Peptides against a protein of PDB entry 1EMU. Designs and how they scored, part 43

Target 1, 132 residues: chain A of PDB entry 1EMU
Amino acid sequence: PPYLKWAESLHSLLDDQDGISLFRTFLKQEGCADLLDFWFACTGFRKLEPCDSNEEKRLKLARAIYRKYILDNNGIVSRQTKPATKSFIKGCIMKQLIDPAMFDQAQTEIQATMEENTYPSFLKSDIYLEYT

## One batch from the design tools (peptide; made by RFdiffusion4, then SolubleMPNN)

Design b2_p15_7_s1 (from b2_p15_7, 6 letters changed)
Fold by OpenDDE base, seed 3:
Structure b2_p15_7_s1 (fold): chain B 132 residues (1-132), chain A 15 residues (1-15)
Amino acid sequence: as target 1 above (132 residues)
Amino acid sequence: GSPEPYIQEVMESLL
């Protein structure tokens, strides 16, 4: 069943709507749902191929992601991303260099945080175990 | 199920 695949890799968990739902519920209880939301924001942003018709939308999205997750020094995403990574993103925003991959490094760092901490804890949680 | 619906939800929440 799918829940067994979720225990094999974080990738499998994040590739399943049901897995995402359970994991997010767990993260909300831990006060760190922003990790997951940011990760998916990065994925969604990268999927938006630049074109004349979506330039304004892409800029707005990039700025929103930056303001919500990177600029907020009190946020968990900001605390779990390296200063150099945050500085790079800030630079992209300030210079309006909005490459689809501009959040890739930050996404990688947040993914590592989940892999090392919240994902293992989720697999030991009542939420996951009761689902199985 | 596909994660696409949630991706879209997150993206729309940012606008």
Scores: peptide ipSAE 0.819, ipTM 0.974, DockQ to the pose 0.890
Fold by OpenDDE base, seed 5:
Structure b2_p15_7_s1 (fold): chain B 132 residues (1-132), chain A 15 residues (1-15)
Amino acid sequence: as target 1 above (132 residues)
Amino acid sequence: GSPEPYIQEVMESLL
């Protein structure tokens, strides 16, 4: 069943709507749902291929992601990303060079945080165990 | 894929 696959890899968990729902509920209780939302924001952003028709939208989205998760020094995403990574993103925003991969390093760092901390904790949580 | 609805929800929340 799907819940067993979720325990095998974070990727499997994040590839399932039910898994996402349960994991996000857990993260909200831990005060770190922004980790998941940022991760998916990066994924969604990367999927938007640059073209004339979506240039303004992509810039707006990039700025929104930056302001919400990176610029906020008190946010968990900002605290779990390296200064050089945040500086790079800031540079892209300032230069208006909006490459689809501009958030890749930050996404990788946040993924590592989830892999090392919240994901293992989720598998030991009442939320997950009661679902099984 | 199955995560697409949530991806869209997150993206729309940023607009």
Scores: peptide ipSAE 0.822, ipTM 0.975, DockQ to the pose 0.754
Fold by OpenDDE base, seed 2:
Structure b2_p15_7_s1 (fold): chain B 132 residues (1-132), chain A 15 residues (1-15)
Amino acid sequence: as target 1 above (132 residues)
Amino acid sequence: GSPEPYIQEVMESLL
């Protein structure tokens, strides 16, 4: 069943709507749902191909992601991303150089945070275990 | 199920 695959890899968990729902519920209880939302924001952003018609939308989205997750020094995403990574993103925003991959490093760092902390805890949580 | 619906939910919440 899918829940067994979720325990095999974070990727499997995040590739399943049901897994996402359970994991997000857990993260909300832990006060760190922003980790997951940011990760998916990065994924969604990268999927948007640059073109003239999308330029303003992509810039707006990039700014929104930056303001919500990177700029907020009290936020968990900001605390779990490297200063150089945040500076790079800020630079992209300020220069309006909005490459689809501009959040890739930040996404990788947040993914590592989840892999090392919240994902293992989730697999030991009542939420997951009661589902199995 | 596919993660696409949640991706879209997150993206829409940003605008």
Scores: peptide ipSAE 0.821, ipTM 0.974, DockQ to the pose 0.915
Fold by OpenDDE base, seed 4:
Structure b2_p15_7_s1 (fold): chain B 132 residues (1-132), chain A 15 residues (1-15)
Amino acid sequence: as target 1 above (132 residues)
Amino acid sequence: GSPEPYIQEVMESLL
């Protein structure tokens, strides 16, 4: 069953719509759903290849991601990303140098946070165990 | 199921 794969890797969990739903429900209860949303925002952003027609949209998206997750010092994402990483992102925004990979390091750091903390906790949660 | 629908949901929520 898919839920067994979810326990084998975070990748498997995040590659399944049902897994995402359950994990997000858990994260919301823990007050850290932004970790997951940011991770997917980074993925979605990276998929957008730069071109003349989407330049403004990409800049708008980058700014939105920055303002919502990085700039907010009270947010879980900001607290779980390194100052140098946040500074780099800020620099990209200010210079309007919007590379598809500009959030990669931040995404990696947030992924590590999930791997080390929330993902293991999820597998021990009533939400996951009751589903199995 | 694919994660794509949720990716799109997140992206749309940012705009």
Scores: peptide ipSAE 0.820, ipTM 0.974, DockQ to the pose 0.915

Design b2_p15_7_s2 (from b2_p15_7, 5 letters changed)
Fold by OpenDDE base, seed 4:
Structure b2_p15_7_s2 (fold): chain B 132 residues (1-132), chain A 15 residues (1-15)
Amino acid sequence: as target 1 above (132 residues)
Amino acid sequence: GSPEPYIQEVIESLL
């Protein structure tokens, strides 16, 4: 069953709509759903190839990600990303240098946070165990 | 199921 794959890797969990739904429900209860949303925002952003037709959209999206997750010092994403990483992102936004990979390091750091903390906790949660 | 629908949902919520 898919839920067994979810326990084998975070990748498997995040590659399944049902897994995402359950994990997000858990994260919301823990007050850290932004970790997951940011991770997917980075993935979605990176998929947008730079071109004339989507330049404004990409800039708007990059700014939105920055303002919501990086700039907010009270947010879980900001607290779980390194100052140098946040500074780099800020620089990209200020200079309007919107490279598809500009959030990669931040995404990696947030992924590590999930791998080390929330993902293991999810697998021990009533939400996951009751589903199995 | 694919994660694409949720990716799109997150992106749209930011725009």
Scores: peptide ipSAE 0.811, ipTM 0.973, DockQ to the pose 0.915
Fold by OpenDDE base, seed 2:
Structure b2_p15_7_s2 (fold): chain B 132 residues (1-132), chain A 15 residues (1-15)
Amino acid sequence: as target 1 above (132 residues)
Amino acid sequence: GSPEPYIQEVIESLL
């Protein structure tokens, strides 16, 4: 069943709507749902191919991601991303150089945070275990 | 199920 695959890799968990729902519920209880939302925001952003019709939307989205997750020094995403990574993103925003990959490093760092902390905890949580 | 619906939900919440 899918829940067994979720325990095999974070990727499997995040590739399943049911897994996402359970994991997000857990993260909300832990006060760190922003980790997951940021990760998916980065994924969604990268999927938007640069073109004239998407230019304004992409810039707006990039700014929104930056303001909500990177700029907020009290946020968990900001605390779990490297200063150099945040500076790079800020630079992209200020220069309006909105490459699809501009959040890749930040996404990788947040993914590592989840892999090392919240994901293992989730697999030991009542939410997951009761689902199995 | 596919993660696409949640991806879109997150994106829409930011716009």
Scores: peptide ipSAE 0.812, ipTM 0.973, DockQ to the pose 0.915
Fold by OpenDDE base, seed 3:
Structure b2_p15_7_s2 (fold): chain B 132 residues (1-132), chain A 15 residues (1-15)
Amino acid sequence: as target 1 above (132 residues)
Amino acid sequence: GSPEPYIQEVIESLL
């Protein structure tokens, strides 16, 4: 069943709507749902192909991601991303260089945080275990 | 199920 695949890799968990739902519920209880939301925001942003019709939307989205997750020094995403990574993103925003890959490093760092901490904890949680 | 619906939900919440 799918829940067994979720325990094999974080990738499998994040590739399943049901897995995402359970994991997010867990993260909300832990006060760190922003980790997951940021990760998916980065994925969604990267999927937006640069073109004339998407230019305004992409800029607005990039700015929103930056303001919500990177600029907020009190946020968990900001605390779990390296200063150099945050500085790079800030630079992109200030220079209006909105490359589809501009959040890739930050996404990688947040993914590592989940892999090392919240994902293992989720697999030991009542939420996951009761689902199985 | 596909994660696409949630991706879209997150994106739309930011716009």
Scores: peptide ipSAE 0.810, ipTM 0.973, DockQ to the pose 0.888
Fold by OpenDDE base, seed 5:
Structure b2_p15_7_s2 (fold): chain B 132 residues (1-132), chain A 15 residues (1-15)
Amino acid sequence: as target 1 above (132 residues)
Amino acid sequence: GSPEPYIQEVIESLL
């Protein structure tokens, strides 16, 4: 069943709507749902291929991601990303160079945080165990 | 894929 696959990899968990729902509920209780939302924001952003029809949308989205998760020094995403990574993103925003991969390093760092901390904790949580 | 609805939800919340 799907819940067993969720325990095998974070990727499997994040590829399932039910898994996402349960994991996000857990993260909200832990005060760190922004980790997951940022991760998916990066994924969604990267999927938007540069073209004339979505240029304004891409720029707006990049700025929104930056302002909400990176610029906020008190946010968990900002606290779990390296200064050099945040500086790079800031540079892209300032230069208006909106490459699809501009958030890749930050996404990787946040993914590592989830892999090392919240994901293992989720698998030991009442939310997950009661679902099984 | 199955995560697409949530991806869109997150993006729409930012725009």
Scores: peptide ipSAE 0.813, ipTM 0.974, DockQ to the pose 0.747

Design b2_p15_7_s3 (from b2_p15_7, 7 letters changed)
Fold by OpenDDE base, seed 3:
Structure b2_p15_7_s3 (fold): chain B 132 residues (1-132), chain A 15 residues (1-15)
Amino acid sequence: as target 1 above (132 residues)
Amino acid sequence: GSPEPIIQEIIESLL
């Protein structure tokens, strides 16, 4: 069943709506749902092709991601991303150089945080175990 | 199911 695949890799968990829902519920209880939301925001942003029809949307989205997750010094995403990574993103925003990959490093760092901390904890949580 | 609907929901919430 799918829940067994979720325990094999974070990737499998994040590729399944049911897995995402359970994991997000867990993260909300832990006060760190922003980790997952940011991760998916980065994925969604990267999928937007840079073209004339998407230019304004992409810029607006990039700025929103930056303001919500990177600029907020009290946020968990900001605390779990390296200063150099945040500085790079800030630079892209200020220069209006909105490359599809501009959040890749930050996404990688947040993914590592989940891999090392919240994902293992989720697999030991009542939410996951009761689902199995 | 695909995570696409969730991704779109998150994106839309930011715009």
Scores: peptide ipSAE 0.754, ipTM 0.967, DockQ to the pose 0.889
Fold by OpenDDE base, seed 5:
Structure b2_p15_7_s3 (fold): chain B 132 residues (1-132), chain A 15 residues (1-15)
Amino acid sequence: as target 1 above (132 residues)
Amino acid sequence: GSPEPIIQEIIESLL
């Protein structure tokens, strides 16, 4: 069943709406739902291929992601990303060089945080165990 | 994919 696949990999968990819902609920209780929201925001952003029809949308979205998750020094995403990574993103925003991959390193670092901390904790949580 | 509706929700909340 799906819940067993969720325990095998974070990828499987994040590829299932039911898994995401449970994990997001858990993260909200832990005060770190921004980790997951940022991760999905990066995924959504990367899927937007550069073209004339979505250029303004891409720029607006990149700025929004930057302001909400990277610029906020008190946010969990900012605390779990390296200074060099945040500086690179800032540079892209300032130069208006909005490459689809501009958040890739930050997404990788946040994914590592989830893999090492919140994902294992989720598998031990009452939310997950009661679902199984 | 399966997470697409959630991705769209998050993106729309940012715009």
Scores: peptide ipSAE 0.760, ipTM 0.968, DockQ to the pose 0.719
Fold by OpenDDE base, seed 1:
Structure b2_p15_7_s3 (fold): chain B 132 residues (1-132), chain A 15 residues (1-15)
Amino acid sequence: as target 1 above (132 residues)
Amino acid sequence: GSPEPIIQEIIESLL
């Protein structure tokens, strides 16, 4: 069953809508749902191919991601990303150099946070265990 | 199911 695959890797969990739903519910209870939302925001952003027709959309989205998750120093995403990573993103925003990969390092760092902390905790949670 | 609907929901919520 899918729930066994979820326990084998975070990637398997994040590739399944049902798994994501349970994991997100767990993260909300822990007050750290922004980790997952940011991760998916980065994925969505990177998928937008630069072109004239979506330039405004990409810029707006990049700014929104920056303002919501990076700029807020009290946010969990900001606390779990390196200063140099946040500085790089800020630089991209200020210079309006919106490369599809501009959030990749931040996404990697947040992914590591989930792998090391929230994902293992999820597999021990009542939410996951009661589902199995 | 695919995570695509969730990705789109998050993106739309930011715009």
Scores: peptide ipSAE 0.757, ipTM 0.968, DockQ to the pose 0.892
Fold by OpenDDE base, seed 2:
Structure b2_p15_7_s3 (fold): chain B 132 residues (1-132), chain A 15 residues (1-15)
Amino acid sequence: as target 1 above (132 residues)
Amino acid sequence: GSPEPIIQEIIESLL
């Protein structure tokens, strides 16, 4: 069943709506849902193909991601990303150099945070165990 | 199901 795949890898969990829903609920209770939301925001951003027709949309989205998750020093995403990574993103925003990969390093760092902390905790949570 | 609807929801919430 799918819930067994979720325990095999974070990737499997994040590739399943039901898994995402349960995991997000857990993260909300832990006060760290922004980790997951940021991760998916980065994925969605990277999927937007650069072209003249969506340049404004991409810039707006990049700025929104930056303001919500990176600029907020009180946010968990900001605290779990390296200063150099945040500085790079800031530079991209200020220079309006909006490469599809501009959030890749930040996404990787947040993914590592989830892998090391929240994901293992989720697999031990009542939410997950009661689902199984 | 695919995570695509969730991704789109998050993106739209940011715009």
Scores: peptide ipSAE 0.761, ipTM 0.968, DockQ to the pose 0.891

Design b2_p15_7_s4 (from b2_p15_7, 8 letters changed)
Fold by OpenDDE base, seed 5:
Order: C-alpha cells, then sequence, then structure tokens
Structure b2_p15_7_s4 (fold): chain B 132 residues (1-132), chain A 15 residues (1-15)
C-alpha cells in the first residue's frame, strides 16, 4: 500500500497527495511547514519554461519565493540554506537573471534537511503510525 | 502528477 512506499523514500511520500497532506500536517505541528512549501515552490518554478508570455510572471514568482523563504533570516528555510546559496539567489534576483534552475541548490539543501530530520521524525509520528 | 494540486496551491499563494 502507498503508506509503505512512503516509508521507503521521501520521493514516494512527496509524489502522493495523501502522503503530502499527512506530512504537511506533521510539519505544521513542528513549525516547519515552510520546508515543504519551499520545496514544492522550487519544483513549480522550475517547471515554468522561459518564454515571452510568462517572463513577467516568472520574475514575480522568483521574487516572491526569495522574499518569503530566503530573505527572511528568521525563517527555517533561510536557516537551513548556506550563505553562498542565498547570495547566489539574491544575485539572480538583483540582476533579473531568472534561470529555471536558480533555486536548485537551495531545494537540494532543504531536501537534505528533510531527509535527515523531519522525514525520519514523521515516520515515527503518531500521525503516520495511526494512518498505517 | 498527484502533487500538482498542491504545487498549484503553493504557487498561487505566492502571487
Amino acid sequence: as target 1 above (132 residues)
Amino acid sequence: GSPEPIIKEIMESLL
């Protein structure tokens, strides 16, 4: 069943609406839902292929992601991303060089944080165990 | 994919 696949990999968990819902609920209780929201924001952003029709939208989205998750020094995403990574993103925003991959390194770092901390904790949580 | 509705929700919340 799906819940067993969720325990086998974070990828499987994040590819299932039910899994995401449970994990997001858990993260909210832990005060770190921004980790998951940022991860999906990066995924959504990368899927937007650059073209004339979406250039302004992509710039607005990049700025929004930057302001909400990276620029906020008190946010969990900012605390779990390396200074060089944040500086790179800032540079892209300032130069208005909005490459689809501009958040890839930050997404990787946040994914590592989830893999090492919140994902294992989720598998031990009452939310997950009661679902199984 | 199955996560698309959640991605959409998050992206829309940013704008």
Scores: peptide ipSAE 0.761, ipTM 0.969, DockQ to the pose 0.728
Fold by OpenDDE base, seed 3:
Parts: structure tokens; sequence; C-alpha cells
Structure b2_p15_7_s4 (fold): chain B 132 residues (1-132), chain A 15 residues (1-15)
């Protein structure tokens, strides 16, 4: 069943709507749902191919992601991303150089945080175990 | 199920 695949890799968990829902619920209880939301925001942003019709939308999205997760020094995403990574993103925003991959490094760092901390904890959580 | 609906929801919430 799918829940067994979720325990094999974070990737499998994040590729399943049901798995995402359970994991997000767990993260909310732990006060760190922003990790997952940011991760998916980065994925969604990267999938938007630059073109004339979505240029303004992409800029607005990039700025929103930056303001919500990177600029907020009290946020968990900001605390779990390296200063150089945040500085790079800030630079992209300020220069209006909105490359689809501009959040890739930050996404990688947040993914590592989940891999090392919240994902293992989720697999030991009542939420996951009761689902199995 | 696909994560696409969740991604869409998150992105739309940012705007």
Amino acid sequence: as target 1 above (132 residues)
Amino acid sequence: GSPEPIIKEIMESLL
C-alpha cells in the first residue's frame, strides 16, 4: 500500500496527495507546516515557464515567496536556510532576475531539514502509525 | 493522487 512507500522515501510521501495531507497535518501540530508549503511553492514556481503572458505573475509569486518565507526572520524557513542562500534570493528579487531555478538551493536546504528532522518524526507519529 | 491540486492551492494562496 502507498503508506509503505511513504516510509521508504520522502519523495514518495510528497508525490502522494494523501501522504502530503497527513504529513502537513503533522507539521501543523509541530508548528512547522511552512517547511512543506515553501517546498511546494518552490516546486510550483519552477514549473512556471517564463513567457510574456506570465511575467508579472511570476514576479509577484517570487516576491510573495520571498516576503513570506525568506524575509521573515522569525519564520522556520528563514531559520533553516543559509544566509548566502537567502542573500542570493534577495538579490534576484531586487534585480528582478526571476529565473525558474532561483529557489532551488533554498528548496534543497529545506528538504534536507525535513529529511533529517520532521520526516523521521512523522514516521514515528501517531498520525502516521494510526493510518497504517 | 497527484500533488498538483495542493501545489495550485499553495501558489494561489500567495497571491
Scores: peptide ipSAE 0.754, ipTM 0.968, DockQ to the pose 0.891
Fold by OpenDDE base, seed 2:
Structure b2_p15_7_s4 (fold): chain B 132 residues (1-132), chain A 15 residues (1-15)
Amino acid sequence: as target 1 above (132 residues)
Amino acid sequence: GSPEPIIKEIMESLL
């Protein structure tokens, strides 16, 4: 069943809408849902192919991601990303150089945070265990 | 299901 795949890898969990829903609920209870939301925001952003018609929208979205998750020093995403990574993103925003991969390093760092902390905790949570 | 609906939801919430 799918819930067994979720325990095999974070990737499997994040590729299943039902798994995401449970994990997100867990993260909300832990006060760290922004980790997952940021991760998916990065994924969605990277999927947007640059073209003249969507340049303004891509810039707006990049700025929104930056302001919500990176600029907020009180946010968990900001605390779990390296200063150099945040500085790079800031530079991209300021220079308006909006490459699809501009959030890749930050996404990787947040993914590592989830792998090391929240994901293992989720697999031990009542939410997951009661689902199984 | 796929994560696409959730991705869309998150992205739309940012705009």
Scores: peptide ipSAE 0.763, ipTM 0.969, DockQ to the pose 0.893
Fold by OpenDDE base, seed 4:
Structure b2_p15_7_s4 (fold): chain B 132 residues (1-132), chain A 15 residues (1-15)
Amino acid sequence: as target 1 above (132 residues)
Amino acid sequence: GSPEPIIKEIMESLL
């Protein structure tokens, strides 16, 4: 069943809407749902191909991601990303150089945080175990 | 299902 695949890899969990829903619920209870939301925001952003017609919207979205997750010093995403990574993102925003990959390093760092901490905790949580 | 609906939801919530 799918829930067994979720325990085999974070990738399998994040590729399944049902798995995401359970994991997100768990993260909300832990006060760190922003890790997952940011991760998916980065994924969605990277999938938007830049062109003249969507440049303004891409900039707005990049700014929103930056303001909500990176600029917020009290946020878990900010706490789990390296200063150099955050500085790079800030630079992209200030220069209005909005490359689809501008959040890649931050996404990688947040993914590592989930892999090392919240994902293992989820697999031993009541939420996951009750689902199995 | 795929994660696409969730991605869309999150992105739309940011704007």
Scores: peptide ipSAE 0.760, ipTM 0.968, DockQ to the pose 0.891

Design b2_p15_8_s1 (from b2_p15_8, 6 letters changed)
Fold by OpenDDE base, seed 3:
Structure b2_p15_8_s1 (fold): chain B 132 residues (1-132), chain A 15 residues (1-15)
Amino acid sequence: as target 1 above (132 residues)
Amino acid sequence: RSPEPIIEEIMNSLL
């Protein structure tokens, strides 16, 4: 069943709506749901390839991601991303250089945070174990 | 089930 694959890799968990739902519930209880939301925001942003019709939308979205997760020094995403990574993103925003991959490094760092802490904890949680 | 709807919801919530 899918829940067994979730225990084998974080990517398997994040590729399944049911897995995402359970994991997000767990993260909310831990006060760190923003890690997952940011991760998916980065994924969604990267999928939006630049074109004449979506340039303004992409800029607005990039700014929103930046303001919500990177600029907020009190947020968990900001605390778990490196200063150089945040500075790079800020630079892209200020220069209006909105490359689809501009959040890739930040996404990688947040993924590492989840891999090292919240994902293993989730697999030991009552939420996951009761589902199995 | 695909995560696409969740991604869309998150992105839309930011705009």
Scores: peptide ipSAE 0.761, ipTM 0.967, DockQ to the pose 0.898
Fold by OpenDDE base, seed 5:
Order: sequence, then structure tokens, then C-alpha cells
Structure b2_p15_8_s1 (fold): chain B 132 residues (1-132), chain A 15 residues (1-15)
Amino acid sequence: as target 1 above (132 residues)
Amino acid sequence: RSPEPIIEEIMNSLL
């Protein structure tokens, strides 16, 4: 069943709506759902290839991601990203150089945080175990 | 099921 794949890799968990739903519920209880939301925001942003019709939208979206997750020093994402990474993102925003990959390093760091902490904890949680 | 609807929901919430 799918839940067994979720235990094999974080990628498998994040590739399944049911897995995401359970994991997000768990993260909300832990006060760190922003880790997952940011991760998906980065994924969605990267998929938006620059073109004449979406330039303004991409800039607005990048600014929103930056302000919500990176600039907020009290946020879990900000606390789990390196200063140099946040500085780079800030620079991109200020210069309006909005490359599709501008959040890749931050996404990698947040993914590492989930891999090392929240994902293993989720697999030991009542939410996951009761589902199995 | 694909995570695409969730991605769209998150991105739409930002705009």
C-alpha cells in the first residue's frame, strides 16, 4: 500500500496527496507546517518558466514567498535556512532578478530539515501509525 | 494522487 512507500522516502510521501495530508496535519500539530508549504511553494515557483506573459506574476510570487517565509525571522523556515541563502534571495528580490531556481538552495535546506527531523518523527507519530 | 492541486492551492494563497 502507498503508506509503505511513504516510509521508504520523503519524496514518496510528498508525491501523494494522502501522504501530504497526513504529514501536513502532523506538522501543524508540531507548529512547523510552513516547512512543507514553503517546499511546495518553491516547487511550484520553479515550474513557472519565465515568459512575456508571466513576468509580473513571477515577481509578485517571489516577493510573496520571500516576505512570508524568508524575511519573517520568527518563522520556522527562516530559522532553518542559512544566512547566506536568505541574503541571496533578498538580493534577487531587490535586483528583480527572478530566476526560476532562486529558491533552490533554500528548498534544499528545508528539505534537509524535514529529512533529519520532522519526517522521521512523522513515521513514529500516532497519525501515521494509526493510518497503517 | 498527484500533489499538483496542493501546489496550486499554496501558490494561489500567496497571491
Scores: peptide ipSAE 0.765, ipTM 0.968, DockQ to the pose 0.900
Fold by OpenDDE base, seed 2:
Structure b2_p15_8_s1 (fold): chain B 132 residues (1-132), chain A 15 residues (1-15)
Amino acid sequence: as target 1 above (132 residues)
Amino acid sequence: RSPEPIIEEIMNSLL
């Protein structure tokens, strides 16, 4: 069953709606659901290839991601991203240079945070174990 | 099930 794959890799967990739902529930209880939401926001953003018709949308979305997750110093995403990474993103926003990959480094750092902390904890949680 | 609906939901919530 899919839940066995979830224990093999975070990637497998994040590639399954049921896995995502359980993991997000766990993260909400831990007060860190923003890690997952940011990760998926970055994924969605990267899929939007730049063109004339979506330029404004991409800029607005980039600004929203920046303001919600990067600029908020009290947020868990901000606390778990490197200063240089946040500075780079800020620079992109200020210069309006909105490359599809502009959040890639931040996404990688947040992924590492999940891999090191919340993902292992999830696999030991009542939420996951009771599901199995 | 693919994560696409969740991605779209999150992105839409930002706008």
Scores: peptide ipSAE 0.768, ipTM 0.968, DockQ to the pose 0.900
Fold by OpenDDE base, seed 1:
Structure b2_p15_8_s1 (fold): chain B 132 residues (1-132), chain A 15 residues (1-15)
Amino acid sequence: as target 1 above (132 residues)
Amino acid sequence: RSPEPIIEEIMNSLL
C-alpha cells in the first residue's frame, strides 16, 4: 500500500495527495508547515515557462515567495536556508532576473531539512502510525 | 492522486 512507500522515500510521500495531507497536518502541529508549502511553491514556480504573457505574473509570484519565506528572518524556511542562498534569491529579485531555477538551491536545502528532521519524525508520529 | 492541485492551491494563495 502507498503508506509503505511513504516510509521508503520522501519523494513517494510528496507525490501522493494523501501522503501530503497527512504530512502537512503533522508539520502544522509542529509549527513548520511552511517547509512543505515552500517546497511545493518552488516546484510550481519552476514549472512555469517564461513567456511575454506571464512575465509579470512570474515576477509577482517570485517576489511573493521571496517575501513570505526568505525575507522573513523569523520563519522556519529562512532559518533553514543558507545566507548565500538567500542572498542569491534577493539578487534575482532586485535585478528582476527571474529564472525558473532561481529557487532550486533553497528548495534543496529545505528538502534536506525535511529529510533529516521532520520526515523521520513524521514516520514515528501518531498521525502516520494510526494510518497504517 | 497527483500533487498538482495542491501545488496550484499554494501558488494561487501567494498571488
Scores: peptide ipSAE 0.770, ipTM 0.968, DockQ to the pose 0.898

